# Peptides against a protein of PDB entry 9GMZ, part 306

Target 1, 343 residues: chain A of PDB entry 9GMZ
Amino acid sequence: TGFPLELLTRPATERLAYFENYTVAHPRLKEVYEILMRTIAEPAGASFIFVYGASGVGKTTLRLRVEQKLTELALPKLESDRARVPVVGIEAIAPESRYFNWKEYYTRALITLEEPLIDHKFDYGVRGISRDNFGKINVESKVVAPALRRALENALIHRHPDVFFVDEAQHFGKVASGYKLQDQLDCLKSLANMTGILHCLLGTYELLTFRNLSGQLSRRSVDIHFRRYCADSPEDVQAFKSVLLTFQQHLPLAETPNLVDHWEYFYERTLGCIGTLKDWLKRVLSDALDREATTITLKDLQKRALSVAQCQKMFKEIQEGERQLSETEADVQNLRSALGLGA

## One batch from the design tools (peptide; made by RFdiffusion4, then SolubleMPNN)

Design b2_p29_2_s1 (from b2_p29_2, 15 letters changed)
Fold by OpenDDE base, seed 1:
Structure b2_p29_2_s1 (fold): chain B 343 residues (1-343), chain A 29 residues (1-29)
Amino acid sequence: as target 1 above (343 residues)
Amino acid sequence: SLQLLDTEVVDYRKKLEELREIINKKRLE
């Protein structure tokens, strides 16, 4: 099934919005979704889930879909547990300074957790945190990071979400000169332990450097690798072509473009990352709609493609991440051999 | 062979806001 044909008579804004809201349930997204949902349901004593993969692989789409599903599943239980928040999801902000801003993190987490119409009787135990007339949380500038942490701990305990999502979590790895990444990891570990709330950190392969700093965290964490599609795998190439076939049927244009015939060019400029592909097609669709074009041409694609230099940079970051994972597998084999268990 | 994949046409952010509104209404009952 393609896009609704009635969209061809609708304004460009509505046609673009259709494509923006359109998601392909590609094999890797479905696989990681099932693993993540299962792990949240049965954490088996884990305090952390790490979801890592290339930039533009689709981690934010995964998070939003899981947040929706967990919220839907919690609806029947909210009649008996009115204080509960099913799920909390935030995006970690890249620091303007050379260090992660914990005060901003705690503030954003608290604001996201405390919905305007949630129980107004909750005491945060901290001066300078209030609700406005609309029930929104207001944090005074004088409130210090340790006080915000206590408020967040109390709120997480009281609201008891199934999981706390942090997107772009590689930003926790950004420390000023002289600070230790270990201290940031210990802060997160302490927050998870004090609240009993499962934390899910989603990020790029830079998250692996953060993850590997704590042997104690390794014992209490589940790792989920959100892989890109690889051109050296016939199955991955077929899946990638199937994604292109599906996208071309859902571009709200009078003439269906042939994206599949250009699959190598799409792969070259997306590195097998479906989020990057969708963003590219969205830009090209927007340009086509602005011109009232009937279809998309190769020239239209080329105009909005990532540059070769951008792709080379992204590919180096991917190769480094994939290398670190392969080294970990070799380390496991070496450890097994050293323990006398065999390879 | 190539195949059409399953699809969803959902604004996840808007859907989450709608779900939160439903939750809030149920809390007021």
Scores: peptide ipSAE 0.326, ipTM 0.861, DockQ to the pose 0.775
Fold by OpenDDE base, seed 3:
Structure b2_p29_2_s1 (fold): chain B 343 residues (1-343), chain A 29 residues (1-29)
Amino acid sequence: as target 1 above (343 residues)
Amino acid sequence: SLQLLDTEVVDYRKKLEELREIINKKRLE
């Protein structure tokens, strides 16, 4: 089924909002979703889940789908446990300095945990953390990082989410020294252990560098690779074309554009990343709506495409990440063979 | 003929917002 035809009589803002709010469920997203949901339900002693993949592969969509499902599953339990928060999600910020700002991280996590309508009576056990008249958390500038950590630990224990999501988690790795990177990993490990809350770190392939530095985290972590679609796989090409067909049917334009016939060009400029594809189509749709155009042309697509230089840079980053994973798989096989375990 | 893989369009954001509203209402009761 395509978009509701009534949208053609609606303002450009409503037509654009329709396309922004709808997400295509595609095979790789479904696969990673099922693995992630199963791992959250049965962590088997894991404290961390690492979800890594190319920028624009669809990690934000994955998070939103999991947050929705965990919230649905929690609804019956929330009648008896009003303190519960089903899921918590934050985005890690890139450090402005050579050091990660833990004070800011803990503050943002606390603010996210405490929705305005949550019970106002929770005592964080830390001076300088209060709620305003609107139920928002206020953290005084004098509150130090160790105190904010204790407040977050108490809040996580009290609210007991099924998972704590950290998006853009590769930013934890952007520190000046390997020693400080290990300290950061130890801080995260300690937070997960003290609270008993499963942490899910989502990020680019740069997250692998962070994961590999802590042999201790590796023993308590589950890895989920969110792969892009590859042009060398007939199944992946077919899936990518199917996504294009779905987007084609859900662009709220008077004339359905033929996106599928240009699949190679779409692949060239997205590298098989569905998030990158959606963002591109969103920009093109916005331009078309501004011009009151009846359809989208190849020229419209070309105007908003990523440059070849941008695609080449992104592709190098993807290839390096995919290479590191392949080497790790080979190392595991070599280790198994050396141990006399059948391959 | 493009054998359409089972692709669907879902509004996850709107549905998540609706669920949050239900949770918030239950907390006020």
Scores: peptide ipSAE 0.265, ipTM 0.786, DockQ to the pose 0.542
Fold by OpenDDE base, seed 2:
Structure b2_p29_2_s1 (fold): chain B 343 residues (1-343), chain A 29 residues (1-29)
Amino acid sequence: as target 1 above (343 residues)
Amino acid sequence: SLQLLDTEVVDYRKKLEELREIINKKRLE
């Protein structure tokens, strides 16, 4: 089934909003979703989940869907445990300096964790943390990072979320030295251990550098690779074409555009990343709606495509990440072979 | 053959906010 035909009589804003809210449950997204949900339910002693993949592959969509699902599943339990928060999700901010701003991180985490109407009687154990008249958390400027950490630890223990999500987690790795990177890993590890809360770090392939620095984290982490679709795989090409077919039926236009016939061009300019594809189609749809166009043409697509230079840069980053993973797999195979273990 | 994929028409952020509001209402009761 395509889009509701009634949308054709609706304002452009409603038509665009429909497509913005539209999500294709493509095979890779489903697979990663199922793995992630299962891992959260049964972490088997893991303290960390690493979800890595190309920019624009759909990590944020994955996170939001999981957060929604975990919240829905927790609703019956929240009737008896009013203090519980089912899930917490934050986005890591790129450091402005050679140092990650932990004070800001802890503050944002506390603010996100402590919803205004949650039990107001909780003591964070730190002076200078209060709730305003609207129930929002206020952190005084005098509160130092170690105190904020303790407050967050206490809050996480008390609220006991199923998982703590950190999106754009590669930003933890954007520090001046490997030593500082190790300290950050140790800090996160300590937070997870002290709270008993499972941490899920989502990010680009730069997250692999962060993950690989700690052999100890590797023992207590689950890795989930959110792969793009690869043009060298017939199955992936078929899946990508199926995504295009599905999107073309859900563009609220009078005439269904033929996106599938242009699959190679779509692949060239998205690198098999469905988030990138959706964002491109949103821009093109917006333009088409503004012109009251009946369909989308190749020329319309070309106007909003990423440049070749942008695609080349993105592709280099992807290739480096995929190479690192391949080398790791080869190293494991070599190690197994050297140990006399079969492949 | 190409297949139509499963789809969702959901604003996950809005839905999450709605769920939080439901939780908050239950906390006030």
Scores: peptide ipSAE 0.322, ipTM 0.858, DockQ to the pose 0.783
Fold by OpenDDE base, seed 4:
Structure b2_p29_2_s1 (fold): chain B 343 residues (1-343), chain A 29 residues (1-29)
Amino acid sequence: as target 1 above (343 residues)
Amino acid sequence: SLQLLDTEVVDYRKKLEELREIINKKRLE
């Protein structure tokens, strides 16, 4: 079944909103979702989950879907545990400076963790953190990063979320020196250990640098590779074509466009990343709706495609990440062979 | 063969906000 046909009589804004809110449960997304949900339910002593993959592969969609599901699952339990927050999700911001702003990170985490009207009696143990009349947290400028950390630790312990998500977590790595990166990882590790809260870091392949820097994190982390679809895999090509087929049925246009016939062009300009594909189609749909067009043409697609130069840059970053993972897998196999464990 | 995949039409952010409101209401009761 495609989009609701009634949308064709609705304003362009509603038609666009339908597609924006539309999510394809493509095979890789479903697989990673199932693994992530299982890992959150049974972390087996892990303090971290790393979800890494190409930009535009769908990590944010994954996060939001998991946050929704965990929140839904927690609803019945909230009658007995009124202080609990089921899940916390933040997006790490790229620092404007050469240094990661921990003060901002802790502040945003606190604000996100402490929903309005949640237990007004909770004391963060830090002066300068208050709630306004609407129950929103206000952090005074005088509050320093170490104090905010303590406040966050106390809040996480008290609210006991199933998981703390940090999206775009590669931004932790944007520091001037490797030493500072290690300190940041140790800080995150300490926060997870002190609170007992499972942390899930989602990001690009730059997160592999974090994994490699801390052998101790590796022992307490679960890794989830959110792979793109690869053109050298017939199964992946088939899955990618199936995604195109599904999207074409859910574009709220009078005439169903034939996206599948252009699968190679879509692959060339998305590198097998479904988030990139969705964003592209969203832009093209918006243009089509503005023109009151009945369908989308190849020319319409070409107008909103990423440039070849952008795709080449993105592909180099992907190849480097995939190479690093392949080397790690080879190292594991070599280690197994050396240990007399069959390949 | 090409197959239609499972789909969801949900504003996850809005749904999360709604769920949080429900949670907050339950906390006040």
Scores: peptide ipSAE 0.334, ipTM 0.862, DockQ to the pose 0.773

Design b2_p29_2_s2 (from b2_p29_2, 10 letters changed)
Fold by OpenDDE base, seed 3:
Structure b2_p29_2_s2 (fold): chain B 343 residues (1-343), chain A 29 residues (1-29)
Amino acid sequence: as target 1 above (343 residues)
Amino acid sequence: SLSLLETEVVDYEEELKRLREELDKKRLE
C-alpha cells in the first residue's frame, strides 16, 4: 500500500505534511521500542535507562512514540489518580560554559512537569515558585538551584510519572573536569533515588563516557543500544533496502521514484541512520513539490545530500562509540572467564 | 525478497496534545 492517491490533487503543504507525519516501523525501531516499553513497565529496581546510538538513528521518533503510548495507557488510571502525569520529557541544553546549568535544568523540568492546568494549589515547598492566572509556572530569579531541586523532587513525587525522559543527555558530560562529571552523576542518582522516578537518558555515544564514570549508576541502569544498520550485515542491508522501498511508495509524487536502485548512495550519505534518511528525503520532496515535479531524480538527491566531509565526521564518531561498546563486551567476557563463569 | 514495512501516519505532537486534553478533561470530572 502506498500513499493516498488523493494527495496528488492536494496543496504542496498537505503533501509534505503527510510525509513528515509518516513513520516507518523499521526492525531496529520496533526492537528498541519493545525493550524500552518493557523496561519502563518492569524496571526491576533500575533507576536509569540509557538509550544511546548515532545521531539521526531515530531516538526522537522512539521517544515520541513511547510518550504517546504511556499517555494512552494512563487515561484509565486518571479516574483514580487525578494528580498523575504519565510521562515527562525534556531536552538537556549544551552548557554555554564549562559548567552545566543545574538551575536552568530544574526550572525547565518543573515547567514541563507542571504544564497540565490540573492543580493550581500545589505547594512546591519553595518560596518564589508560583502559578500565574493562566496556570503557568513562574520561577523568580532569586530561587537557587538547591531550592529548585527540592521543588522538582516534590513535584515528581506528587505527579509520579512512569518515566522522566532527558533527550540529548550527552550534554551532561560536556564539563571541564572528571570530578564535576562525577558530582553531576551523583546529583542525578540522588534525584532518581529520592523521587523513586525512573530516568531515561537518550543521547549519542558520548553518553557512554558519562555512564562509565559512575560504577554506581551502572549497577542500577539498563542499557539500550539503538544500532544503525550496518553494510557488513546482509540482514541489515536487506532491512535498509526495505526502508527505501517503503519510503518510495509513500512519497506523494505522480511517479514513484526508484530509491532502492540507489541504496548504496543512500547508505553512503546516511550511514544506515533512518532519521537522517527521512530528513534527507523530506528536503528533496519539498524541493520537488516547489517545482511541481512528477518524481525525484538522482540530481535532486545529490543537491540535498550531506557532504562527504560531514559523513566522514559522523562515521568517525559512530566508529568510536561502536568500538567502546565492543571493548566493554570483551571486558565483561574476560571478567566472566576470570571468575570461572562460563562464557 | 524486499518487503514493505509496517507504517504509521500519525502526527505524534498533535496526538500527544489531544491525549493531554483528554487527561485534563478526566481530571475535572
Scores: peptide ipSAE 0.297, ipTM 0.851, DockQ to the pose 0.770
Fold by OpenDDE base, seed 5:
Structure b2_p29_2_s2 (fold): chain B 343 residues (1-343), chain A 29 residues (1-29)
Amino acid sequence: as target 1 above (343 residues)
Amino acid sequence: SLSLLETEVVDYEEELKRLREELDKKRLE
């Protein structure tokens, strides 16, 4: 089944919104979703989950879907635990300076955690943190980072989320020295340990640098690789073509475009990343709707494609990440062999 | 053969907001 045909008589804004809200449950997304949900339910003493993969692979879509599901599952339990927030999700901000802004991080985390009109009487034990008439947290400029951390620790303990999501978590690594990165990891580890709350860091392959620098985090972390589709795998090519087939039926245009016939071009300009594909199709759909076009053409696709230079840069970053993972797997095999364990 | 994949048409951000509002409502009941 395709898009609702009634959309063809609706404004361009509604047609675009339909496609924006449209998600394809592609095989890799389903697989990673199932692994992540299982790991959140049964962390087995893990304090961290690392979800890493290429930019535009669909990590944000994964996060939002998990947040939705955890919130749905918490609704029946809320009668017995009124203080509970089922899940917290924030995006890490790229620091403008060489230093990660922990004050901003803690402030955003507190605001997100306490955005619900939950128990207006919770004392954070910190002067200069208040709620407005809408229950929103206000943090005065005088509040220092250590006080905000204590407030966040207390709030996380009290609200007891199943998981704390940090999207774009590679931004923790943008500090000028390895020592500062270790200190940041130790801060995150301490927060997870003090609160007992499972942290899920989502990001690019730059997250592997975090994993490698902290041998202690590796012992208490679960790794989830959100892979792109690879053109050298017949199964992955078939899955990618199935995604294109599904998207073409859900573009709210009078004539269904044949995206599948152009699968190689789509692969060339997305590197097998479905988020990148969706964003591209969204731009092309917007242009088509603005022109009141009945379909999209190859020329329309070419106009909104990522440049070859952008794709080459992205591909180098992917190859480096995939290489690091393959080396880690080889290192495990070498270690097993050296220990006299069969390969 | 190519197969159609399962699909979901949901604004996850709006749905999350709705679910949070529902949670808040249940806390007040």
Scores: peptide ipSAE 0.293, ipTM 0.843, DockQ to the pose 0.773
Fold by OpenDDE base, seed 4:
Structure b2_p29_2_s2 (fold): chain B 343 residues (1-343), chain A 29 residues (1-29)
Amino acid sequence: as target 1 above (343 residues)
Amino acid sequence: SLSLLETEVVDYEEELKRLREELDKKRLE
């Protein structure tokens, strides 16, 4: 079944909103979702989950879906634990300077953790953190990063979320290299250890740098590779075509476009990343709705496609990440073989 | 063969906001 046909009589804004809110449960998303949900439920002593994959693979969609599910699952349990926040999700901001702004990170985490109506009596143990008349957290400028950390530790312990999500977590690594990166990892590790809260870092393959820098983090981390679809895999090509087939039926247009016939072009300009595909189709749909068009054409797609240069850059970043993972897998196999464990 | 995949039509941000508000209401009861 496709989109509700009644949408064809609705304003362009409603038609666009339908498609924006539309999510395809594509095989890789479903797989990663199931692994992530299982790992959150049974972390088995893990303090970190790393979810890494190409930009535009769908990591933010994964996060939001997991946050929704964890929140739904917490509703029945709230009677027994009124202080609980089921999940915290933040997006890491790219630093404007060579230094990661921990003060801003802790402030944003506190604001996200403490919704306006959450237990007004909780003391953060830090002066200069208050709630306004609407219950919104206010952090005074005088509050320093170490104090904000203590406040966040106390809040996380008191609110006991199932997981703390950090999206775009590769931004932790965009700061000064070497010692400072290790200090940042040690800071995150310390926060997870002190609070007992599972941290899930979602990001690009740049997160592999974090995994490799700390053998101790690796021992307490679960890795989830959110793979793109690969054109060299017949199964992945079929899955990608099935995604196109599904999207074409859910574009709220009078005539169903044939996206599947153009699968190679879609693959060329998305690199098998479904988030990139969805964003492309949103732009094309918006243009079509503005023109009151009955369908979309290849020419309409071409107008909103990423440039070849952009795709080439993205592909190089993907190849480097996939190479690093393949080397790690080979190293594991070599280690197993050397240990007399079968391959 | 190509198959239609499972789909969801949800504004996750709005739904998360609604769910959080529901949690907050239950905390006040």
Scores: peptide ipSAE 0.287, ipTM 0.847, DockQ to the pose 0.793
Fold by OpenDDE base, seed 1:
Structure b2_p29_2_s2 (fold): chain B 343 residues (1-343), chain A 29 residues (1-29)
Amino acid sequence: as target 1 above (343 residues)
Amino acid sequence: SLSLLETEVVDYEEELKRLREELDKKRLE
C-alpha cells in the first residue's frame, strides 16, 4: 500500500500536505507509545514521567498521538464529567535570560487549559485574569507569578487532566546556577503535589541533568528512554530500512525513488532519528514538487542533507546522553553489589 | 526481509482541534 495515486494529478501543496501528515508507526515509537499510555493509565503513585531521547527521534509526534488518544477516550465520559479537560500540552520556551520565566509558563499553561468554549463559570480566584468576548483567557501584565500559579493550581484541580505535558523540557535546565535549577524542580514538584496531576516532561538527553538533581523525584517518577536506531544492532538496521521502504512508497511522485539502497547515507545524516529523516524528506519533496520532478535523486538528497559538521555535533550530544545512561546502569549494579544483592 | 510498517495519515494538530471542539460541543448539550 502506497500513497493514493490520485495525488499525482493534485496541486503540489496537496501532495506536500499528504506527506507532512504522514506518520510511520516505527517499532520504537510504538514501544514508547504503549509504555507511556500504560503509565498514564496506571501511574502507581508517580507524579512525573520523564521521556528523554535524541533531538529529532520523534518526541513531538509521540506527544501529539497520545494527546489525540486521551481526547478520544474522554469523549464518552463527558456526560458524567463535563468540567474535565483530558490532557494539557505545552512547549517550554528557552529562557532569553539566565532565569526561567515562570510568569510566561503559567500564562501559557492557563491559556492552553482554558479553551474558549470551556465552561465560562470557573473563577480563577485571581484579579486581572478574564475572558474576552471570544472566551479566550486574558492575563493583565500586573498579575504576578504567585497569583498565576494559584490560578493554574485551581484550574488544574477543577479540569483534572489525565496528564500535563511539557515538551522541550530541557529548557528548564538552561539556567546559570544549579541552585536555581533545584528551585525550579521543587516548584514543578509542588505544582504536581498540590494539584494531584501527573506531569510528563519530554526532552533531549539534557533533561537527565535536570532529573538527577532531585533524589526525592526519583521515587515518584517513571523514566522512558526514547532510543534512536543503532547501526551496531542488526534488528535496528532492519527497522530503519523498513522505515525507508515505507517512506519510499508514500512519497507522492510519479516514479518511486529507491531510498533503501542509500540506507547508509540516510543513517549517516540522521543518526537513526526518524523525525530528522522525515524532515529531510519533506525538504527534498518540496524541492522536487517545485521543479515538477518525477522522482528524487541522490543529488536532490545531498542538497538538503544536514552537513557533516551538524551531524558530528548532534552525534556528540547523543553519545554524551547514552554515556550518562550507561553510567547510571553501572551505578545501579555497583549499588546492588555493595548491598549484597546479586547483580 | 524488509516489511512495510503501519502508517497513519493524520494532521494531529487539526485532529486535536476538532476533538476539542467536539468535547466543547458535548459540554453545551
Scores: peptide ipSAE 0.240, ipTM 0.821, DockQ to the pose 0.761

